Peptides against a protein of PDB entry 8PQO. Designs and how they scored, part 63

Target 1, 252 residues: chain A of PDB entry 8PQO
Amino acid sequence: VLLKEYRVILPVSVDEYQVGQLYSVAEASKNETGGGEGVEVLVNEPYEKDGEKGQYTHKIYHLQSKVPTFVRMLAPEGALNIHEKAWNAYPYCRTVITNEYMKEDFLIKIETWHKPDLGTQENVHKLEPEAWKHVEAVYIDIADRSQVLSKDYKAEEDPAKFKSIKTGRGPLGPNWKQELVNQKDCPYMCAYKLVTVKFKWWGLQNKVENFIHKQERRLFTNFHRQLFCWLDKWVDLTMDDIRRMEEETKRQ

## One batch from the design tools (peptide; aimed at target 1 T95 T98 F106 L219)

Design b1_p27_7_s4 (made by RFdiffusion4, then SolubleMPNN; from b1_p27_7, 19 letters changed)
Fold by OpenDDE base, seed 5:
Structure b1_p27_7_s4 (fold): chain B 252 residues (1-252), chain A 27 residues (1-27)
Amino acid sequence: as target 1 above (252 residues)
Amino acid sequence: PLPYILEIAFTMLNIIMEAYLEELKKK
């Protein structure tokens, strides 16, 4: 098991991020191959647990139509079914990803707290001290070009070049986080993303767990660069607007 | 909501399949 806490600082408010995240997820999903095809929603209901109130979703991603024929033919039973369980209680979110074939031998858990700070809180997820001491804190700087793979780089998604017309935010220079402290009118937040990766196959555990973390970091970096650079597209939207957009997308 | 779930899923699948196929070769 390998745990890392990714801290993503953004020049947006926690409230703004709620809209921006949903918009950006939807937009990113449109760009993904296959879209919503092969996604089965098993559960979508409100939940209340230990004072946490939100929406619970259980989705199955059926990958049979998205893999080569030989993979489909050779894959063991359940290997092509990915389960996503999500507890969305913004500003808290938890997502658990599992696979039917791997059962308990594979787990990706992503727990996120969105806080109106600059990533200064320690153990925001309230782990036991013994567990917390083994968690690496990783800061993602969305303005740092060196954190982006060349193949992922797009100038239109570069926070160091983007200027929001609607808000005046950006571009983000090398010291943007420090400068943000002095800008009373610019909101900021940090997404604390605790990622737990478990892969219990002997000889592959460390390799796979580290690889998954590398991929998650990559995805978080790219996504939040997009989210910021799309600010003018979503900043004036309300949650109701987002809900309408989601409903319209489901009808297509 | 988590972005790029499909990318995560495919990454996972690739890892699983590679490991599975390696095990099959050993039998």
Scores: peptide ipSAE 0.286, ipTM 0.823, DockQ to the pose 0.768
OpenDDE base, seeds 1, 2, 3, 4: peptide ipSAE 0.243, 0.187, 0.190, 0.280; ipTM 0.810, 0.779, 0.782, 0.828

Design b1_p27_8 (made by RFdiffusion4)
Pose (drawn by RFdiffusion4):
Structure b1_p27_8 (pose): chain A 252 residues (1-252), chain P 27 residues (1-27)
Amino acid sequence: as target 1 above (252 residues)
Amino acid sequence: SLPITERAYWMAAITLVAFVVWLVLFL
């Protein structure tokens, strides 16, 4: 099983990231026809354990209505049921994604620490030493064009070409992280996203784990580029504003 | 967290493709 820590250094504060991430998930999913239908909340409750106080949820995403009929007929029972178990104690969160048919043999776990630093902490997740020694640290720079697939590139989602009206932040150059250390004002943070991918069937552990990690890097990059370029849309929102927009979207 | 859409489809696709390949080889 392969583990990688993706460090996403951002010119926002940890407080700002919480609102921005919630807004961005909802906004990026605004054009998807077929969003919200098929989402099933099994469990939604508070939890507390040794310093980590938060909210636990168990959700199921039924894909039966979103795939061709032959896929629904051919799919082994439960293969189209995606389970997500989430522990949200921001600035820490853990999510576990499984498939009902694959049980625990196909698992994607993301554990994230959101810290007010420039991604300089080592083993921020406090792994056992030997296990930590086998974790590759992968840095994601949202200003670096070379880290974006050409088919994914969109000028309107390029931090190198965006300047915030409300904050004046951006555009981001190759030295933006260096200018953060030499700066006393603009906030910054790093999301330490430790990703574990497990695929135990058919001897395809390596191939699937690698494919999933490459796709997770691509998604983390594109998502956080979008997040920064949308700074004017969400930077003035509070958490109460986010919860209100959630309830609003709940009516339908 | 990120939008679950693409990851959910990947998980389903990988399972289906691998199961179909195993079923063809078994037959």

Design b1_p27_8_s1 (made by RFdiffusion4, then SolubleMPNN; from b1_p27_8, 18 letters changed)
Fold by OpenDDE base, seed 2:
Structure b1_p27_8_s1 (fold): chain B 252 residues (1-252), chain A 27 residues (1-27)
Amino acid sequence: as target 1 above (252 residues)
Amino acid sequence: GLPLTEIAFTILNITLESYLKAKKLAE
């Protein structure tokens, strides 16, 4: 088992982020071809548990048509079916990813708290001390180009180059976080993303767990760079606007 | 030839990438 807490600091408010996240997910989806074929929504309902109120979703990703033929032919039964269970109670979110073939031997859990701070809270997810001591805190700096793969880099998605016309935020220089503290009118937040990865196969555990973390970090980095650089596209939208857009998309 | 562990890792890598891509499309 490998645990890391990724802390993503952004010059947006917690309330703004909720809109920006939904917009950016939708926008990123538009840039991909192939549609949502192979995704089965089993459950999509409100839930209330342990003081949390939110939306629960259970999706199955059937990847048989999404992988090369040789993978499909060699993969055991159920290996290409990914189950995603998500509890969305913003500003708290939890996602659990499992596989039908691996069962208890495979788990990816992503728990996120969105807080109006600069990533300074320790153990925001309230882990037991014994568990918390094994968690590596990883800061993602969206302005740091060295954290971005060359193949992922786009100038139009570079926070170090982008300046928001509507808000005046950006570009983000090397010391943008320190400067942010002195800017009373600029909101900020941190997404604390605790990622738990379990892969119980001898000889592959460490390699796979580290690989998955690498991919998650890459995803978080690219996504939040996009979210910030698309600020002018979503900052004036309300949650009602987003909901309307989602409903309109479902009708198409 | 490639050892079994490398083959398994390759399959896993492709599967994970496919999942992540599909996830973006589903949201």
Scores: peptide ipSAE 0.273, ipTM 0.792, DockQ to the pose 0.043
OpenDDE base, seeds 1, 3, 4, 5: peptide ipSAE 0.272, 0.128, 0.268, 0.126; ipTM 0.789, 0.655, 0.789, 0.650

Design b1_p27_8_s2 (made by RFdiffusion4, then SolubleMPNN; from b1_p27_8, 19 letters changed)
Fold by OpenDDE base, seed 3:
Structure b1_p27_8_s2 (fold): chain B 252 residues (1-252), chain A 27 residues (1-27)
Amino acid sequence: as target 1 above (252 residues)
Amino acid sequence: GLPITEIAFDILNIIMEAEAEAARKAA
């Protein structure tokens, strides 16, 4: 088991982020070729548990059409079905990813708190001390080009080049985080993403767990760069606007 | 929901490669 807490600081408020996240997820999904193909939504309902109120979703990603024929032919039954269970109670979210074939031997858990701070809180997910001491804190800087793979880099998604016309935020220079502290009128937040990865296969555990973390980090980095650079597209939208857009997308 | 499809594909590729390597070692 490998645990890391990714801390993503953004020059947006927690309330703004809720809209921006939903917009950016929808936009990213549209840009993927074959987006939504092979996705089965089993459950999408409100939940209430221990005072936590939110939306519960259970999705199955059927990857049979997304892999080469030889992979499909060699894959055991259930190996190409990925289950995603998510509890979205913004500003808290929990996602659990499992595989039918691997069962208890494979787990990706992502627990996120969105806080109006600069990533200074320790153990925001309230782990036991023995567990917390094994968590590596990783800061993601959305303005740092060196954290982006060359194949993922787009100039239109570079926070170091983008300036929001609507808000005046950006571009984000090398010391943007330090400068943000002195900008009283600019909101800020941190997404604390605790990622737990388990891959119980002798001889491959460390390799696969580290690889998954590398991919998660890549995903978080690219997503939040997009979210910020798309600020002018979503900052004036309401949650009702987002819901309407989602409904319109489902009808296409 | 994050675009997990790309990550899932990469994970599956690793699993399949690992299985193939394990099969080769057993052979």
Scores: peptide ipSAE 0.031, ipTM 0.629, DockQ to the pose 0.572
OpenDDE base, seeds 1, 2, 4, 5: peptide ipSAE 0.027, 0.027, 0.031, 0.030; ipTM 0.618, 0.620, 0.629, 0.631; seed 4 fails the geometry check

Design b1_p27_8_s3 (made by RFdiffusion4, then SolubleMPNN; from b1_p27_8, 18 letters changed)
Fold by OpenDDE base, seed 4:
Structure b1_p27_8_s3 (fold): chain B 252 residues (1-252), chain A 27 residues (1-27)
Amino acid sequence: as target 1 above (252 residues)
Amino acid sequence: GLPLTEIAFTILNITLETELKEKKLKE
């Protein structure tokens, strides 16, 4: 089991992020080929548990068409079906990813708290001390180009170049986080994303767990760079606007 | 349209697909 807590600091408020996140997910899905392909929604309903209220979603991602032929041919039955169970109770979210074939031997859990701070809270997910001491805190700096793979880099999605016309935020220089503290009119938040990866196959555990974390980090980095650089597209939207957009999309 | 979650695995799925394709091309 490999645990890392990714801390993504953004010059947006927690409330703004809720809109921006939903918008950016939708936009990113539209911009990429294969978005939504092979996705089966089993459950999408409100839930209430232990005082937590939100939306529960159970999706199956069928990866048969998304992997190379040799992988598909060698994959056992169910191995290419990924189940995602998500509890979205913003500002808290939990996602559990499992596989039909591997069962208890495979788990990706992503637990996220969105807090109006600069990523300074320790153990925001309230792990036991023994567990917490094994969690690596990883800070993602959306302005740091060195954290972005060359193949993922787009100038129009570079926070170091982007200037928001509507908000005046950006560009984010090398010391943007320090400068943010002095900008009283600029909101900020941190997404604390505790990622638990379990891959219990002898000889492959560390390799696969590290690989998955690498992919998650890549995803978080790229996504939040987009989210910020798309600020002018979503900052004036409300949650109601997003809901309307979603409903309109469902009708298509 | 698909219901949106925090960060949909769909984005990760696209990323993985791209990586796998690129690896295949480099072989």
Scores: peptide ipSAE 0.051, ipTM 0.680, DockQ to the pose 0.081
OpenDDE base, seeds 1, 2, 3, 5: peptide ipSAE 0.032, 0.029, 0.040, 0.029; ipTM 0.668, 0.664, 0.680, 0.635; seeds 1, 2, 3 fail the geometry check

Design b1_p27_8_s4 (made by RFdiffusion4, then SolubleMPNN; from b1_p27_8, 19 letters changed)
Fold by OpenDDE base, seed 5:
Structure b1_p27_8_s4 (fold): chain B 252 residues (1-252), chain A 27 residues (1-27)
Amino acid sequence: as target 1 above (252 residues)
Amino acid sequence: GLPITEIAFLILNIILDSYLEEKKKKE
């Protein structure tokens, strides 16, 4: 098991981020090849647990239609089905990813707290002290081009180049985080993303777990770069607007 | 939710590669 806490600082408020995240997720999903093909929503319902209230979703990603025929033929039973269980209780959310074939030997858990700070809180997820000692804190800087793979880089999604017309935020220079403290008119927040990766196969555990973390970091980096650079597209939207957009998408 | 669709294929590849590796060990 390998745990890392990714801290993503953004020049947006926690309230703004809620809208921006939903918008950006929807937009990113639309831009993917195949869209929502192969996605089965098993559960989508409100939940309440230990004072936590939110929306619970259980989705299955069926990859059969997205892989070559020979892969479908050779893949073990259940290998092409990925389960995603999500508890969305913003500003807290939890996502658990499993695979039918791997069963208990594979787990990706992502727990996120969104806080109105600059990533200064320790153990925001309240792990046991012994467990927390083994968690690496990783800061993602959305303005740092060196953290972006060349193949992922897009100039229109570069926070170091983007200037928000509606808010005046950006571009983000090398010291943008430090400067943010002095900018009273610019809100900020940090997404604390505790990622737990388990791949319990002898000889492959460390390799795979590290690889998954690398991919998750890549995903978080790219996503939040997009989120910021799309600020003008979503900053004036309300949660009601987002809900309407989601409903319209479901009707199609 | 998360934009998991982007990583789904990567996860699949990991699973399949691991399956093949385990199969080799069993032989």
Scores: peptide ipSAE 0.094, ipTM 0.719, DockQ to the pose 0.638
OpenDDE base, seeds 1, 2, 3, 4: peptide ipSAE 0.094, 0.035, 0.048, 0.082; ipTM 0.721, 0.618, 0.651, 0.708

## One batch from the design tools (peptide; aimed at target 1 I97 L219)

Design b1_p28_1 (made by RFdiffusion4)
Pose (drawn by RFdiffusion4):
Structure b1_p28_1 (pose): chain A 252 residues (1-252), chain P 28 residues (1-28)
Amino acid sequence: as target 1 above (252 residues)
Amino acid sequence: MSANTQRNFRVAAFAVVGTFLFNVATAL
């Protein structure tokens, strides 16, 4: 099983990231026809354990209505049921994704620490030493065009071409992280996203784990480029504003 | 397509396609 820590250094604060991430998930999914239908909340409760106080959820995403009929007929029982178990104690969160048919043999776990630093901490997740020694640290720079697939590139989601009206932050150059250390004002943070991918069937552990990690890097990059370029849309929101927009979206 | 949607479809595709190819190989 392969583990990688993706470090996403951002010119926002940890407080700001919480609101921005919630807004961005909802906004990026605003054009998807077929969003919300098929989402099933099995469990939604508070939890507390040794310093980590938060909210636990168990949700199922039924994809039967979103794939062709032959895929629904051919799919082994439960293969189209995606389980997500989430522990949200921001600035820490853990999510575990499984498939009902694959049980625990196909697993994607993301454990994230959101810290007010420039991604300089080592083993921020406090792994056992030997296990930590086998974790590759991968840095995601949202200003670096070379880290974006050309088919994914969108000028309107390029931090190198965006300046915030409300904050004046951006555009981001190759030295933006250096200018952060030499700055006393603009906030910054790093999301330490430790990703574990497990695929135990058919001897395809390596191929699937690598494919999933490459896709996770691409998604983390594109998502956080979009998040920064939408700074004017969400930077003035509070958590109460986010919860209100959630209830609003709940009516339908 | 959002990141969550893409991840869900990738997780589901490996279960569907992998099981189909294993059953075909057994039948052959």

Design b1_p28_1_s1 (made by RFdiffusion4, then SolubleMPNN; from b1_p28_1, 16 letters changed)
Fold by OpenDDE base, seed 5:
Structure b1_p28_1_s1 (fold): chain B 252 residues (1-252), chain A 28 residues (1-28)
Amino acid sequence: as target 1 above (252 residues)
Amino acid sequence: MSPETQLYFTVANFAVLYSLLKELEELL
């Protein structure tokens, strides 16, 4: 088991982020082929547990059509079925990813707190001290080009070049986080993403767990760069606007 | 639904899945 807490600092408020996240997910999904194909929604209902209120979803992603033929032929039964259980109680979110074939030997858990700070809180997910001491904190700097793979880099999604017309935020220079503290008119937040990866196969555990973390970090980096650079597209939208957009998309 | 999971399947999941399946094949 390998745990890392990714801290993504953004020059947006927690409330703004809720809109921006949903917009950016929708936009990113449009840019990728097969976004909704092969998705089976088993459960989609409100939940309430221990004061936490939100939406619970259980989805199965059938990946048979999304992998090459040779992969389908070699994949054991259930290996291409991914289960996602998600508890969305913004500003808290938890996602648990499992695989039918691997069963208990495979787990990706992503727990996120969105806080109006600069990533300074320790153990925001309230782990036991013994567990917390083994968690690596990883700061993602969306303005740092060196953290982006060349193949992922797009100039129009570079926070170091982007200037928001509507808000005046950006571009984000090398010391943008430090400068942000002194900018009273610019909101900020941190997404604390505790990622737990378990791949319990002898000889492959460390390799696979590290690989998955690498991919998650890449994903978080690219997504939040997009989110910021798309600020002018979503900052004036409301949650009701987003809901309407989602409903319209479902009707198509 | 989880935003990061949706993105995971669109951007990173294929690479992860392929890697895992390849390793599985080698073990079988």
Scores: peptide ipSAE 0.032, ipTM 0.716, DockQ to the pose 0.190
OpenDDE base, seeds 1, 2, 3, 4: peptide ipSAE 0.030, 0.029, 0.031, 0.031; ipTM 0.690, 0.686, 0.695, 0.701; seeds 1, 2, 4 fail the geometry check

Design b1_p28_1_s2 (made by RFdiffusion4, then SolubleMPNN; from b1_p28_1, 18 letters changed)
Fold by OpenDDE base, seed 5:
Structure b1_p28_1_s2 (fold): chain B 252 residues (1-252), chain A 28 residues (1-28)
Amino acid sequence: as target 1 above (252 residues)
Amino acid sequence: MSPGTQLHFLVANFAVNYSLEAKKKLEE
C-alpha cells in the first residue's frame, strides 16, 4: 500500500472550484473517456452518514470496447470490469476504485478535501498518527512547467502565460503562491487529495503502485492547469449550465 | 452523478491494462 497526499493550490475559491471542476471534467471527459459508453450505473442516490450529506454513486466501467484486441484476448474474466464507488459531498469527495478480477488485491482510493487555505493543514483527512507517518505530502504547482511532460504541454493551458480577462487572475509567476498571500482580492484554495493505492501482486506491487501514483500526479497536474486556464469559460456558469453540459457528454 | 471521478477512472483503466501486460511478461 502506498499513500500520498497531493496538495494542489489554486487561485480560486472553494465555491468557484465546484463549478470549475465540473466544467473541466465534463470538457475533458468528452475527449478522454468517450462519454458514457460502457458505463453501468448501479446506484445513484443521496446519502447521509455521520453528518456527511451528498450523492452516492456506484458505477461499473465495462472496458471491453475500450482496450485493444490483444488486451481483451489476454484479460481474464472480470479484469475489464472496474467498479467505482463515489461519495460526493463537496467540499469533501471520496472515490473507491476496484476491479472484479483483482478483488481485494487492488484498490485505488481518492479522498479530497477542498479547503480555503494554502495547503498548510496537516492530516486534514484525520488519519491515525501511525498511518499519517507513512503519507508523503506532494505539492503540485500548476505554474511549474518542469512538472509537466513535454507531450502534455500546451501553451494555451500554461498558467504561467494565461491571464483571466474576467477575473484578472494570472499569469502565475514562479512565486505566485507567496504573492497570493498578499493579494486580498484573489481567493485561494487547496485541494488535499489523499490517494491510497494497493496492488497486492508479488513482484509488481511497488512498481504498479508507484506507477499509479505517477499517473495520478500527472492527471492532477494537467487537469488543474486546464481548470485554471479555462477560468473565463466557467467562472460565470451556473450549476444548471453544468448540468446541461453533463447531459450532453452522456449523449456522446 | 459524480463526474469528477471520470478522470480517476482513466488512471485505473491504464493501471489494470499495465498489470495484465506485466503479468504476461512474468509468466513467459
Scores: peptide ipSAE 0.132, ipTM 0.677, DockQ to the pose 0.221
OpenDDE base, seeds 1, 2, 3, 4: peptide ipSAE 0.118, 0.098, 0.099, 0.107; ipTM 0.666, 0.671, 0.673, 0.674; seeds 1, 2, 3, 4 fail the geometry check

Design b1_p28_1_s3 (made by RFdiffusion4, then SolubleMPNN; from b1_p28_1, 17 letters changed)
Fold by OpenDDE base, seed 5:
Structure b1_p28_1_s3 (fold): chain B 252 residues (1-252), chain A 28 residues (1-28)
Amino acid sequence: as target 1 above (252 residues)
Amino acid sequence: MSPLTQLYFTVANFAVEYSLLEKLKKLE
């Protein structure tokens, strides 16, 4: 088991992020996965547990069409079905990813707190001290081009070049986080993403767990670069606007 | 492919490999 806490600082408010995240997820889904092709929604309902109120979703990602034919032919039953269980109680979110074939030997858990700070809180997810001692904190800088793979880089999604017309935010220079502290008119937040990866296969555990973390970091980096650079597209939207957009998409 | 898709593709490949290895062990 390998745990890392990724801290993503953004020049947006927690309230703004709620809209921006939903917009960016929808947009990214259209661009990369074809708008949810191969996704089966098993459950989508409100939940309430221990004072936590939110939306619970259970989705299955069928990867049969996403892999080569020879992989599909050789894959055991359930190996290409990924289960995603999500508890969305913004500003808290939890996602659990499992695979039917690997069962208890595979787990990706992502727990996120969105806080109006600059990533300074320690153990925001309230782990036991002994467990927290082994968690690596990883800061993601969305303006740092060196953290982006060349194949992922797009100039129109570069926070170091983007300037928001509607808000005046950006571009983000090398010291943007330090400068942000002195800019009282610019909101900021941090997404604290505790990622737990378990891959209990002998001989491959460390390799795969580290690989998964590397990919998650890549995903978080690219996503939040997009979120910021798309600021002018979503900053004036309300949650009601997002809900209407989602409903319209479902009807198509 | 998205990073997420690439990740799951890799996991799926590992699952296939291990499944095949287990089958081969049963044949021995």
Scores: peptide ipSAE 0.064, ipTM 0.649, DockQ to the pose 0.440
OpenDDE base, seeds 1, 2, 3, 4: peptide ipSAE 0.033, 0.058, 0.031, 0.054; ipTM 0.664, 0.666, 0.647, 0.655

Design b1_p28_1_s4 (made by RFdiffusion4, then SolubleMPNN; from b1_p28_1, 17 letters changed)
Fold by OpenDDE base, seed 2:
Structure b1_p28_1_s4 (fold): chain B 252 residues (1-252), chain A 28 residues (1-28)
Amino acid sequence: as target 1 above (252 residues)
Amino acid sequence: MSPLMQLYLTVANFAVLTTLLKKLLEEL
């Protein structure tokens, strides 16, 4: 098991982020081909648990079309079916990814708290001390180009170059986080993303667990760079605007 | 919460999972 807590600091409020996240997802999804192919939605319903109210989703990712024919033919039943269970109760979110074949030997869990701070809270997910001591805290700096793969880099999605016309935020210099503390009029937040990865397969555990974390980190980095650089596109939108966009997207 | 949030998780996780699958196939 490999645990890392990714802390993504952004010069936006928790409330702004809710809009920006949804917008950025919608925008990013337009650029992804085949993202919906092989996805089955089993459950999509509101839930209430322990005072938490949100939306619960259960999806199956059918990966049969994404593997060579020989793999599909030889794969055990359920091996190419990935289950995603998600509890979305912004500002808290939880996603649990499992596989029917591997059962307890495979787990990806992503738990996110969005807090109006600069990533200074320790153990925001309230892990037991014994578990918390094994968590690596990883700060993602959206302005740090060195954290971005060359193939992922776009100048129009570079927070170090972007300046919001509507808000005046940016560009984010090397010391932007320190400077943010002195900018009374600029909101800030941190997304605390606790990622738990388990892949119990002899000889591949560490390699796969580290690989998954690398992919998650890459995803978080690129997404939040986009979210910030698209600020002027979404900052004036309301949640009602987003809901309308969602309904329009469903019709396409 | 929203269909868009559902889409986000779908697209993002699908990409991770397909990449993982490709990596695993390379190791087998």
Scores: peptide ipSAE 0.250, ipTM 0.824, DockQ to the pose 0.098
OpenDDE base, seeds 1, 3, 4, 5: peptide ipSAE 0.246, 0.251, 0.243, 0.245; ipTM 0.821, 0.823, 0.818, 0.818; seeds 3, 4, 5 fail the geometry check

Design b1_p28_2 (made by RFdiffusion4)
Pose (drawn by RFdiffusion4):
Structure b1_p28_2 (pose): chain A 252 residues (1-252), chain P 28 residues (1-28)
Amino acid sequence: as target 1 above (252 residues)
Amino acid sequence: LNLPVTFRLPYLLSIIYLVIVMDLLEKL
């Protein structure tokens, strides 16, 4: 099983990231016809354990209505049921994604620490030493064009070409992280996203784990580029504003 | 915070299709 820690250094604060991430998930999913239908909340409750106080959820995403009929008929029982178990104690969160048919043999776990630093901490997740020694650290720079697939590139989602009206932040150059250390004002943070991918069937552990990690890096990059370029849309929101928009979207 | 499953569907479906194909081949 392969583990990688993706460090996403951002010119926002940890407090700002919480609101921005919630807004961005909802906004990026605004054009998807077929969003919300088929989402099932099995469990939604508070939890507390040794310093980590938060909210636990168990959700199922039924894909039967979103795939062609032949896919629904051919799919083994439960293969189209995606389980997501989440522990949200921001600035820490853990999510575990499984498939009902694959049980625990196909698993994607993301454990994230959101810290007010420039991604300089080592083993921020406090792994056992030997296990930590086998974790590749992968840095994601949202200003680096070379880290974006050409088919994914969108000028309107390019931090190198965006300046915030409300904050004046951006555009981001190759030295933006260096100018952060030399700055006293603009906030910054790093999301330490430790990703574990497990695929135990058919001897395809390596191929699937690598494919998933490449796709996770691509998604983390594109998502956080979008997040920064949407600063003007969400930077003035509070958590109460986010919860209100959630309830609003709940009516339908 | 972490992204929900809906963001991963464009490539997660590839794994689902792989599972479907492999189960069908075992039955055959």

